# Designs tried in a protein design run: peptides against a protein of PDB entry 6TME. Part 175

Target 1, 324 residues: chain A of PDB entry 6TME
Amino acid sequence: NRLKRAYIALQAWKKAFYSDPFNTAANWVGPDVCSYKGVFCAPALDDPSVLVVAGIDLNHADIAGYLPPELGLLTDVALFHVNSNRFCGVIPKSLSKLTLMYEFDVSNNRFVGPFPTVALSWPSLKFLDIRYNDFEGKLPPEIFDKDLDAIFLNNNRFESTIPETIGKSTASVVTFAHNKFSGCIPKTIGQMKNLNEIVFIGNNLSGCLPNEIGSLNNVTVFDASSNGFVGSLPSTLSGLANVEQMDFSYNKFTGFVTDNICKLPKLSNFTFSYNFFNGEAQSCVPGSSQEKQFDDTSNCLQNRPNQKSAKECLPVVSRPVDCS
Target 2, 324 residues: chain A of PDB entry 6TME as posed
Amino acid sequence: NRLKRAYIALQAWKKAFYSDPFNTAANWVGPDVCSYKGVFCAPALDDPSVLVVAGIDLNHADIFGYLPPELGLLTDVALFHVNSNRFCGVIPKSLSKLTLMYEFDVSNNRFVGPFPTVALSWPSLKFLDIRYNDFEGKLPPEIFDKDLDAIFLNNNRFESTIPETIGKSTASVVTFAHNKFSGCIPKTIGQMKNLNEIVFIGNNLSGCLPNEIGSLNNVTVFDASSNGFVGSLPSTLSGLANVEQMDFSYNKFTGFVTDNICKLPKLSNFTFSYNFFNGEAQSCVPGSSQEKQFDDTSNCLQNRPNQKSAKECLPVVSRPVDCS

## One batch from the design tools (peptide; made by RFdiffusion4, then SolubleMPNN)

Design b2_p19_5_s3 (from b2_p19_5, 8 letters changed)
Fold by OpenDDE base, seed 4:
Structure b2_p19_5_s3 (fold): chain B 324 residues (1-324), chain A 19 residues (1-19)
Amino acid sequence: as target 1 above (324 residues)
Amino acid sequence: SPPPAIVLPEDEFTRRIAS
C-alpha cells in the first residue's frame, strides 16, 4: 500500500525532528497521512483510483532535524518543498526512488556534503533549489544536462570551476552567487538559449569574460560582481538587448566602458564600480540619463569623483590584460 | 544585485499537485 509506505516515511521523518517550533508535525498521527500538515495527496498518475502523497510543503517551519532514508518510500512525491528549516546532514540517496520529482526545494537549511547527486537521478526534475546551505565540492557537470527551469546554487560552499556543460542548460535562472567557484566563465555560456538571469556574485572567478556572453539575448540580469575578472569588457556585450541589471563591480576590469554597453536599450542599472576602468563614454556617466543608473565609483577614471589614486591605478592600467 | 528568487504561491503549488 502506497499510503502505508508514506506513513512509514513520514513517521520516520517525524522521529528525525529535533525541534518543531511551530508544532507542524503535531497532527502527524495515525494512518491518514493525507491529513498531515504540509502533506498533500493526489490521485496517482498510474492509477487515478489510488490516492498517494504527491507533495510536501514544510516551507518556513523552522524544523530542526535530518532527512531519514525512509523518505525514499515517498515514491509518488513530485513536489518537495522544505525550505527555511534547520534540516541538517545529507540528502538521502534513497530519494532516487522518487522518480516523479518535479520541484525540489531544500533551500535555506543546514545541509552539508557534496552536491546531492540524487537530484541527477530524477528524470522529470524542473526546479532545483539548494541555495543557502553548506553543500561543498565540485558541481557535477551533469546538472546542466537536466532540463531545469531554474538552478539555485547560491550561498553554498561549492568549489572548482563552472562546468563547460553550462551551455547545455535550458534554465532561465541560474545562481552561482556566494560560493567558491574559480576559473573562467565557460565560453559555452553563450549557448544558454533560455537564460534570463545569471548571477556569479562573490566567487573566485577570474580571467576574461568570454565574448559569448553577448549571445545571451534573453538575459535580463547579469551579475558578475565581486570576483577576480580581468581585462576589458567584451564588445559583444552590446548584444545584450534585454539586459536590465548588469553588475561588474568589485573586479579587476580595465579599459574603456563603451557607449555600446551603456546605451543598451533595456539597461536600467549598470554598476561597474571598484574596478580599474580608465575611461568611460559619456553615456556611462552617472547622472547622464534619467532612465538609467550607473555607478563608476572607484575606478581609474579621469575627472570623476571617488576614483582610485594614481598610485593604485598606474600599476594595473599600465599593464592591461589582453583577452584576445 | 540580489540573487533572483522564485517563490511559488500556495495556489500554484496546489494546482501542480492537483493536476
Scores: peptide ipSAE 0.020, ipTM 0.643, DockQ to the pose 0.286; fails the geometry check
Fold by OpenDDE base, seed 3:
Structure b2_p19_5_s3 (fold): chain B 324 residues (1-324), chain A 19 residues (1-19)
Amino acid sequence: as target 1 above (324 residues)
Amino acid sequence: SPPPAIVLPEDEFTRRIAS
């Protein structure tokens, strides 16, 4: 009987397709939903003798349409992957009935509206990918209360500040890139105990970098490029013992780039171009190392190529922001 | 910087299918 509900859901979804260029749903006919392309069945967790729809994979199907509320009938689905389609509209609140949801990937679609708060209702969710959509508004603080392994939010229309609850996140990978986030990075960031990769690229973030970033001893990728950050780089960045990729380019940083940062033991690429740094240690100079790559382009450095003019530098360098 | 790498544990779906 669970398969009957699934049939109703899937037929409603097929009806909600405006375009199916690869004829993915061509075989979505009849009661045998387990034979449907992109539909995967498995024994139910509560009764192994019962077959249920456990997964949907329509990745890269280029399907145009929307998600009808009848999808809420797919109560046994743990994997929902529909990336790289042309689905539009909002994520149905009826999906709250999918209490087994483990991986939810709706990335690279045309979804709109606020953050899909229905995702917060799934107790076992581990993977959330909503990147490359048109989601808008503020990010709910509760997202970081979830025990997620990865949070992909990049390339949307999210606004407002990054929630202070970020420190509660157990995610290893978090992407904020290419949104409209503003304000400062919360000091609680240093409490992200499992963080390996975090990306802030291309937002409207500002203020000083919090010293607490230096507590992220497991981070391998830290990218804060293309924002409005000011002040000097925190000296505590010397604590990033495992950082490999670090990017602070296209900000308004000032001050001196120190040896303690450029000599980080795992650092392979450090980009601090397009800022207002007025000095750098010898270890930070591009070409100074074979195993490390640096980019100091378009700063206020003396005796370095491709720097800003004195006219551009003087107004900023003469009035450094005190982050202390 | 390159895009972040995705390293996820075995998901429940995979477990169900493999079991």
Scores: peptide ipSAE 0.017, ipTM 0.614, DockQ to the pose 0.325
Fold by OpenDDE base, seed 1:
Parts: sequence; C-alpha cells; structure tokens
Structure b2_p19_5_s3 (fold): chain B 324 residues (1-324), chain A 19 residues (1-19)
Amino acid sequence: as target 1 above (324 residues)
Amino acid sequence: SPPPAIVLPEDEFTRRIAS
C-alpha cells in the first residue's frame, strides 16, 4: 500500500517539526494524505489506477524541524520543494529510494554537512537547488555528470576547487556564488554546451581567466566579481555573442579593456570596476553608449574619475601577470 | 527567499504534476 507508506512518512515528518508557524501540517491527520496541505497526488506511472504522492510543496512555510529518515518511504515523489523553511540537519540518505526525483529544492534552509550525495543517486534529476544553506566541503565532481538543467549552489560553505568535470555539465544555469571556492576556473568550462548563466560571485577564485570562456557563445550572464582573478581579460571574450550581463568587478585584473569586448552585440551591462586596468577602449567608457552601461570605477585608468591613486596602482600595474 | 537565477512560473510545480 503506497499511500500507507506515504502516511507513515508524513506523520513522521510532522513529528519532526519543531515549529509550524502557519499550521501547515494542521490538516495532516488521517489516512487521506492526498488532502494534506502541500502534498500532491497523481496517478502512478506504473499503474494509472493507483494514486500516489507525487509531489511535496512546502515552500515558504517557515517550518522549523528536520527531515526524518522515514521520508524515504515517499518512493513516488518526483517533486520535492521545501524552500524557505528552517529545516536543519542533513539530507537523509534514505531519500535514495525516491528514484523518480525530478526537482529537488531545499534552498533557503539550515541544512549542514557535506554535499548531499544522495542527489547523485537520482537518475532522473533535472533541477537541484541547495542554495542558501550551510553545506560545506568539496563539491563532488560527479554533480556535473548529471543531466541537470540547473545547479544552484550559491550561499553555502563549499570550498576547494571547481571540478574539471564542469565541462560535462548540460546545465543552462550554474551558480557558485558566495561560497569559498578556490583555485582557477577550469579550462573545460568552454565545453558547457548549454550554458546560459554562470555566477562565480564572492569566492576565493584566482589565476587567469581561461581563454575557453570565449567558447560559451550562448551565455547571457557571466559574473566573476569579487574574487582574486589576475591578468588581462582574454581576447577570446569577443566570442560571447549573446552575453548581456558581464561582471568582473572586485578582482585584480590588469591590462587593457579592449574594444571587441565592449562592443559585444548583446552586451547591456559590463562592470569591470575595482580592478587594476590601466587602459580602456573608447567604447568601454561609461556614457559612451546609450544602450550599454559600463562601470570603470576604481581602476588605474588615466583621465578618468574615481580611479586608484598612483601609489596603489604602480606596484601592481608595473608587474603584470602574463597569462599566455 | 533566495533570489532566483532563473524564474519559473509559479504554477510550474502544478503543471508538472498534472502532466
């Protein structure tokens, strides 16, 4: 009895609630689990005459508690959305039994521990959102072997390097922002054939930007701000034919911001402030275009306002990093 | 709530369940 198993799971979960401010689980009484608030039933894929729990949506319920292992009994769940709660602890390994998992959203909670490797066991997973938690440690390279449409990892405690396997990802959106990732962006990044948006904001990434970024011809958003990148911007960035938002601010870039970058056809916003650039093309100057917005603040540019002092610039500009 | 990188329709969940 699949609904009976669901009942056991949901009742165990209700008992695991420390606080339910909106009384979301108030009607979680009795065997009719399909009537439970936030529980959605559908005909089973293997038998359309059988009704099963196919989805959970407890988004924005502000529930405090944890995920008990009995949730593994929800074997028919394909959609699990519990963002914007106060769930704590770890993601139960028992969720490996949820082989139909398609979308997993536990964002904006208080989960801790390493990357939830149970997510790697779901063969049909397309959407993974674990952002705004306290997950820590290394990112498993295998995450990019999954056929995910989106990978949201931002605002956690992940560290170490970004795996080389990133090039295998078929995701259109990947966020690394506000973690503790270090090292260089892998050269394999250029192999991300479906990438539209990638965000590296606020990490400890360093080194030169790989030339292979220029191969990301479908990317619309590229944000590498607030890191420790050095060297010049790759000339191959001229290949970003569809980039609309580009941000390299708050790094240690040097050299000349070229015309071929600032004249990218779809570019609407290009921020390269708070670096050590010592020159820019006229097309990069803020106000030079009505359709494009630029920010060159706090660089080492001559005859531009709000630049760094010579004292601050000279030590860096005189020793440019050769990325060749 | 966290700002989304991609915006899904609010009824996306329901739509997928019904499909």
Scores: peptide ipSAE 0.020, ipTM 0.662, DockQ to the pose 0.347
Fold by OpenDDE base, seed 5:
Structure b2_p19_5_s3 (fold): chain B 324 residues (1-324), chain A 19 residues (1-19)
Amino acid sequence: as target 1 above (324 residues)
Amino acid sequence: SPPPAIVLPEDEFTRRIAS
């Protein structure tokens, strides 16, 4: 019965294919769904004598089509990997029936619509990758209530603010890059106890960086480049004991880049170019260290090459934003 | 650039599929 439901689902999906360049679904014929290319069966968790469809892997199949609601019949699927295809439309709400969902990867597709809230219904979800799609609208705050190890949201059309619930996230990696997020980074960010990598690249984020970033003692990658951040770098950044890559380039930062930041013990790459910094410690100067790479290009630094003109600097530097 | 890949602990189904 369970495989029969899977058959119905998979045949409906095959019918929803507009193009299958590699003939991936060519063998999707007959009741033996476990023989289907990209379909993986395993003994059911509730009854090991019953074989069920436990996983889908259609990565890099370049399939054009959509996800039909009949996919909700795949109730035993725990792994759903269909990245690097040309699937379009929305993620079906019927997938709420896939209560065993553990890894969901629909990255590099043509999906549209709001955040797929059906993902929030999966109690055991640990991996969510929806990057490189056309998802839009606000990010639901409930996403960070999930016990996810990774949250990949980059290269979409998400907008509005980053939810304050971000501090509740247990994810080690979170990507917001290349969206339309706006507003400030929530102060609760410092509560992300398991965070290793976070990227905000290429959004419309603004305001001052919260001091609480300095509490991210496990972070190795912090990239906030290509936004609209203002003010000085928080002095608390000296607390980033494990940061290796830090990028604040292409913002509107002002003030002095301190020795305490540039001498972070594991810092290997620190880019703060294309801002309005008016001073830097000697330890921040490119070439000052063999072990660390710095870029101070296009700031308001005195006696440094490739800086902004006084005309460009004066209006900004003379009106520093108070982040206190 | 694509973000880094993460290796998650395998659950029962994952182990069975991978084997």
Scores: peptide ipSAE 0.018, ipTM 0.637, DockQ to the pose 0.426

Design b2_p19_5_s4 (from b2_p19_5, 10 letters changed)
Fold by OpenDDE base, seed 4:
Structure b2_p19_5_s4 (fold): chain B 324 residues (1-324), chain A 19 residues (1-19)
Amino acid sequence: as target 1 above (324 residues)
Amino acid sequence: PPPPAIVLPENEFTRRIKE
């Protein structure tokens, strides 16, 4: 029966624990898996008279171990939350059998290897959190074909370019931060109709910002800081009617920061420090507004404090990148 | 450590799990 399979899976997992500081699995004894700490049962969808393991929550258990292939026997699991542990190794391919997977959170662990492509096999997946791990390699383009509400990829070792398929994403929140992504932000980004928050911070992204960013009318947080972006800020950024937090700091931007950007109606924080901007509108000056916070530090602005030297500015400002 | 996950809409099954 299903609970017997679950028992096998959970006992295999317990055996795969190297350390259980809080004795989370201490009561993982006997066939009554529904009584196990962190194991949640519910009536099966196909037969409400049958009780199945539907959820796992081992968040913050500080468990060291790995995920054994026997976890694939947990075929009724829709919620898998094991963040803030010390699980290592790879995500088992056997988890493809968990066809009801809805929320998958393995964040803040020690997982390694390529993107867990098994996540792509889950037809009903809505939440994917794999941040704060050691996943590496390319991000599969297919991830954005999934009907995900949130995609957390930050603080990993992902590399290469951001897939063009990003525009297909229906996610409201996407984090790329603190990886090794390179190349340009795809122009298709403007097609992300449900996007509220996107974070690119701390990658190796470069090139010009695509004009299509201005189409992200629902975005409230846009952070592109700590990259290698060049050129001027797109004039289309004036279209970000709902942006509240915007950060372009620590890039190689040039040009003029315009009123149209700094006067965005919902803008509360705009950081464009540590670039090569050679001008800013009065509305962009820190302290110019009580409702908005600006940081223009370490640019090439005249008559502003804490700017780069002429020696640093001249070679960059005199040769602006044309993004047109 | 990572911030808490955002609250997502639940489907019928996930609702039952949380109950």
Scores: peptide ipSAE 0.030, ipTM 0.740, DockQ to the pose 0.511
Fold by OpenDDE base, seed 5:
Structure b2_p19_5_s4 (fold): chain B 324 residues (1-324), chain A 19 residues (1-19)
Amino acid sequence: as target 1 above (324 residues)
Amino acid sequence: PPPPAIVLPENEFTRRIKE
């Protein structure tokens, strides 16, 4: 009996709660699990005459506790939304039994350990949100082999390089922000055919930006701020026909910010402050357009306000990194 | 920055849950 298994799982989970400030699980009593707050039932896909637990939504419940292995008994769950709680520990490997998993959101919790590789076992997964946790270690390259629509990894403790398999991703949104990623952005990034938004903010990424970024024709948001990137901006960025928000601030970029970049047709905000740029086209000057906003603060630009001193600029500008 | 709003395609199961 599927509902009996669900009952066992949900009762084990209730027992694993340390705090339930909104009494969300107060009605989690008795065999009628479909009446439980935050539990949603539907006819089974393989047998419409059988009712199964198909979804969990405990978003914003502020529940403290952990995920017990008995959750693996919820084999019919396709939606698992438990964001904005205080769940701790690791994601149980027993969740591999949830072969119908479609949307998995455990964001804004206190989960720890390595990347939850159990997520890779779900063949139909389309949405993965693990942001605002304490996951650590390497990002498995296999994550980008999956047909995901969105990948939210930001605000964790992930380390190592970004896998080259990123080019295989079909995701429209990918966030790496506020981790400990290092190394270069892979050249394969240009192969992300469905990419709309990508965020690298606040990592330890370095090297030159790959020219292949210019192949991201559908990208609307590109934020690489607060890293250690060097060299000049790729001339191929002129190919970003749909970019609206672009941020390269707080890096170590040098060279000239070109007219072709600042005149991108959909560009609304372009921030390249806190770098070592030594020139910019007139079209890049803040206030030059009513439709576009620019920030050139704290560069090595001549005849512009709020720039770095010659003493600070000279050592960097005189030794430009060749990205060719 | 605030997370983007994502519209996910629905399969038969997820459609039934959201109804």
Scores: peptide ipSAE 0.021, ipTM 0.681, DockQ to the pose 0.376
Fold by OpenDDE base, seed 1:
Structure b2_p19_5_s4 (fold): chain B 324 residues (1-324), chain A 19 residues (1-19)
Amino acid sequence: as target 1 above (324 residues)
Amino acid sequence: PPPPAIVLPENEFTRRIKE
């Protein structure tokens, strides 16, 4: 009996709660699991006459506890949303049995360990949100081989390089922000045909930006701020026909910020502050447009306010990095 | 807290869950 298995799983989970401040699991009593708060049932795909647990929504329940292995008995679950809790430990490997998993959101918890590779075992997964946890180590390259629409990885402890397989991703939104990723952005990034938003904020990324970024025709948000990028901005950025928000602040960029970038047709906000740019086109000057907002603060620009001193600029500007 | 997740297209099964 599928509901019996669900009962076992849910009771095991209730037992794994250390704190339930909103008494979310107070009604988790008895065999009628479909009446449990945060538990949603639906007709099974293989037999519409059979009711199964198809979804879990415990978002914002502030529950402290862990995920017991018995959760693997919830084999019919397609939606698992438990964000904004205080769950700790690791994601159980037993969740590999949840072959219908479609949306997995464990964001804003206290999960630890390496990337939950069990997520890669779900053939139908479309949404993965593991942000605001303490996941660590390398990002498995296989994550980008999956047909995910969204990948949220930000605010974790991931390290190493961004996998080259990123170009295979069909995701519209990918966040890497506030991790410890290092190395260069792969040139394959330009192959992300469905990408709308990508965020690299606050990592240890370095090197030159790949020219292939300019191939991201559908990107509306590109944020690479607070990294260690060097060199000039690629001229191919003129190809970002739909970019609205672009941020390159707090890097080590040099060179000239061109008209072709600042005149992008959909650009609403372009921040390139706290770099070592030594020139900018008139179209890049803050206040030059009523429709666009620019920030050129703390660069090496002449005749602009709030720039770095000559002492700070000279050693960097005089030794520009050639990205060619 | 994390920002709201993007809205994804529903498949047949997920539609049934939300009903």
Scores: peptide ipSAE 0.024, ipTM 0.710, DockQ to the pose 0.551
Fold by OpenDDE base, seed 2:
Structure b2_p19_5_s4 (fold): chain B 324 residues (1-324), chain A 19 residues (1-19)
Amino acid sequence: as target 1 above (324 residues)
Amino acid sequence: PPPPAIVLPENEFTRRIKE
């Protein structure tokens, strides 16, 4: 009995709650699991006459606890939304049995351990949100082999380099922000054909930006701020025909910010402050446009306010990194 | 900053769950 298995799973989960401030699971009593708050039933795909637990939504419940292995008994769950809780521990490997998983949101919790590789076992997964946790270690390259629409990884403890497989991703939104990623952005990034938004903010990324970024024709948001990027901005950025928000602030960029970048047709906000740029086109000057906002603060620009001192600039500007 | 909310495509099963 599928509902009986669900009952076992849900009761095990309730038992795994340390705190339920809003008494969300107060009605989690008895065999009628479909009446449980945050539990949603639907006709089974293999037998429409059978009702199964198809979704969990415990978002914003502030529940403290962990995910017990018995959750693997929820084999019909396609939607698992438990964001904004205080769940701790690891994502159970037993969730591999949830082969219908479509949307998995465990964001804003206290999960720890390596990347939950069980997510890679779900053939139909489209949405993965694990942001605002304490996941650590390397990002599995296989994550980008998945046909995901969105990948939210930000605000974790992920380390190492961004996998070269990123170019295989079909995701429209990918967030790496506020991790400990290092190394260069892979050149394969230009192959992300569906990418609309990508955020690298607040990592330890370095090296030159790959020219292939300019191939991201559909990107509307590109944020690479607060990293260790060096060299000049790629001239190929002029190819970002749809970019609206672009942020390169708080890096170690040098060189000249070109007219071709600042005149991008959809550009509304371009922040390149807190770098070591030694020149900018007139079109990049803050206030030069009514429809575009620029920030050139704290660079090595001449005849501009709020720039770095010569003492700060000279050591970097005199030794530009060759990205060729 | 967090990205804006994304409208995810729905399949038949997920649609049924949300109804």
Scores: peptide ipSAE 0.022, ipTM 0.688, DockQ to the pose 0.394

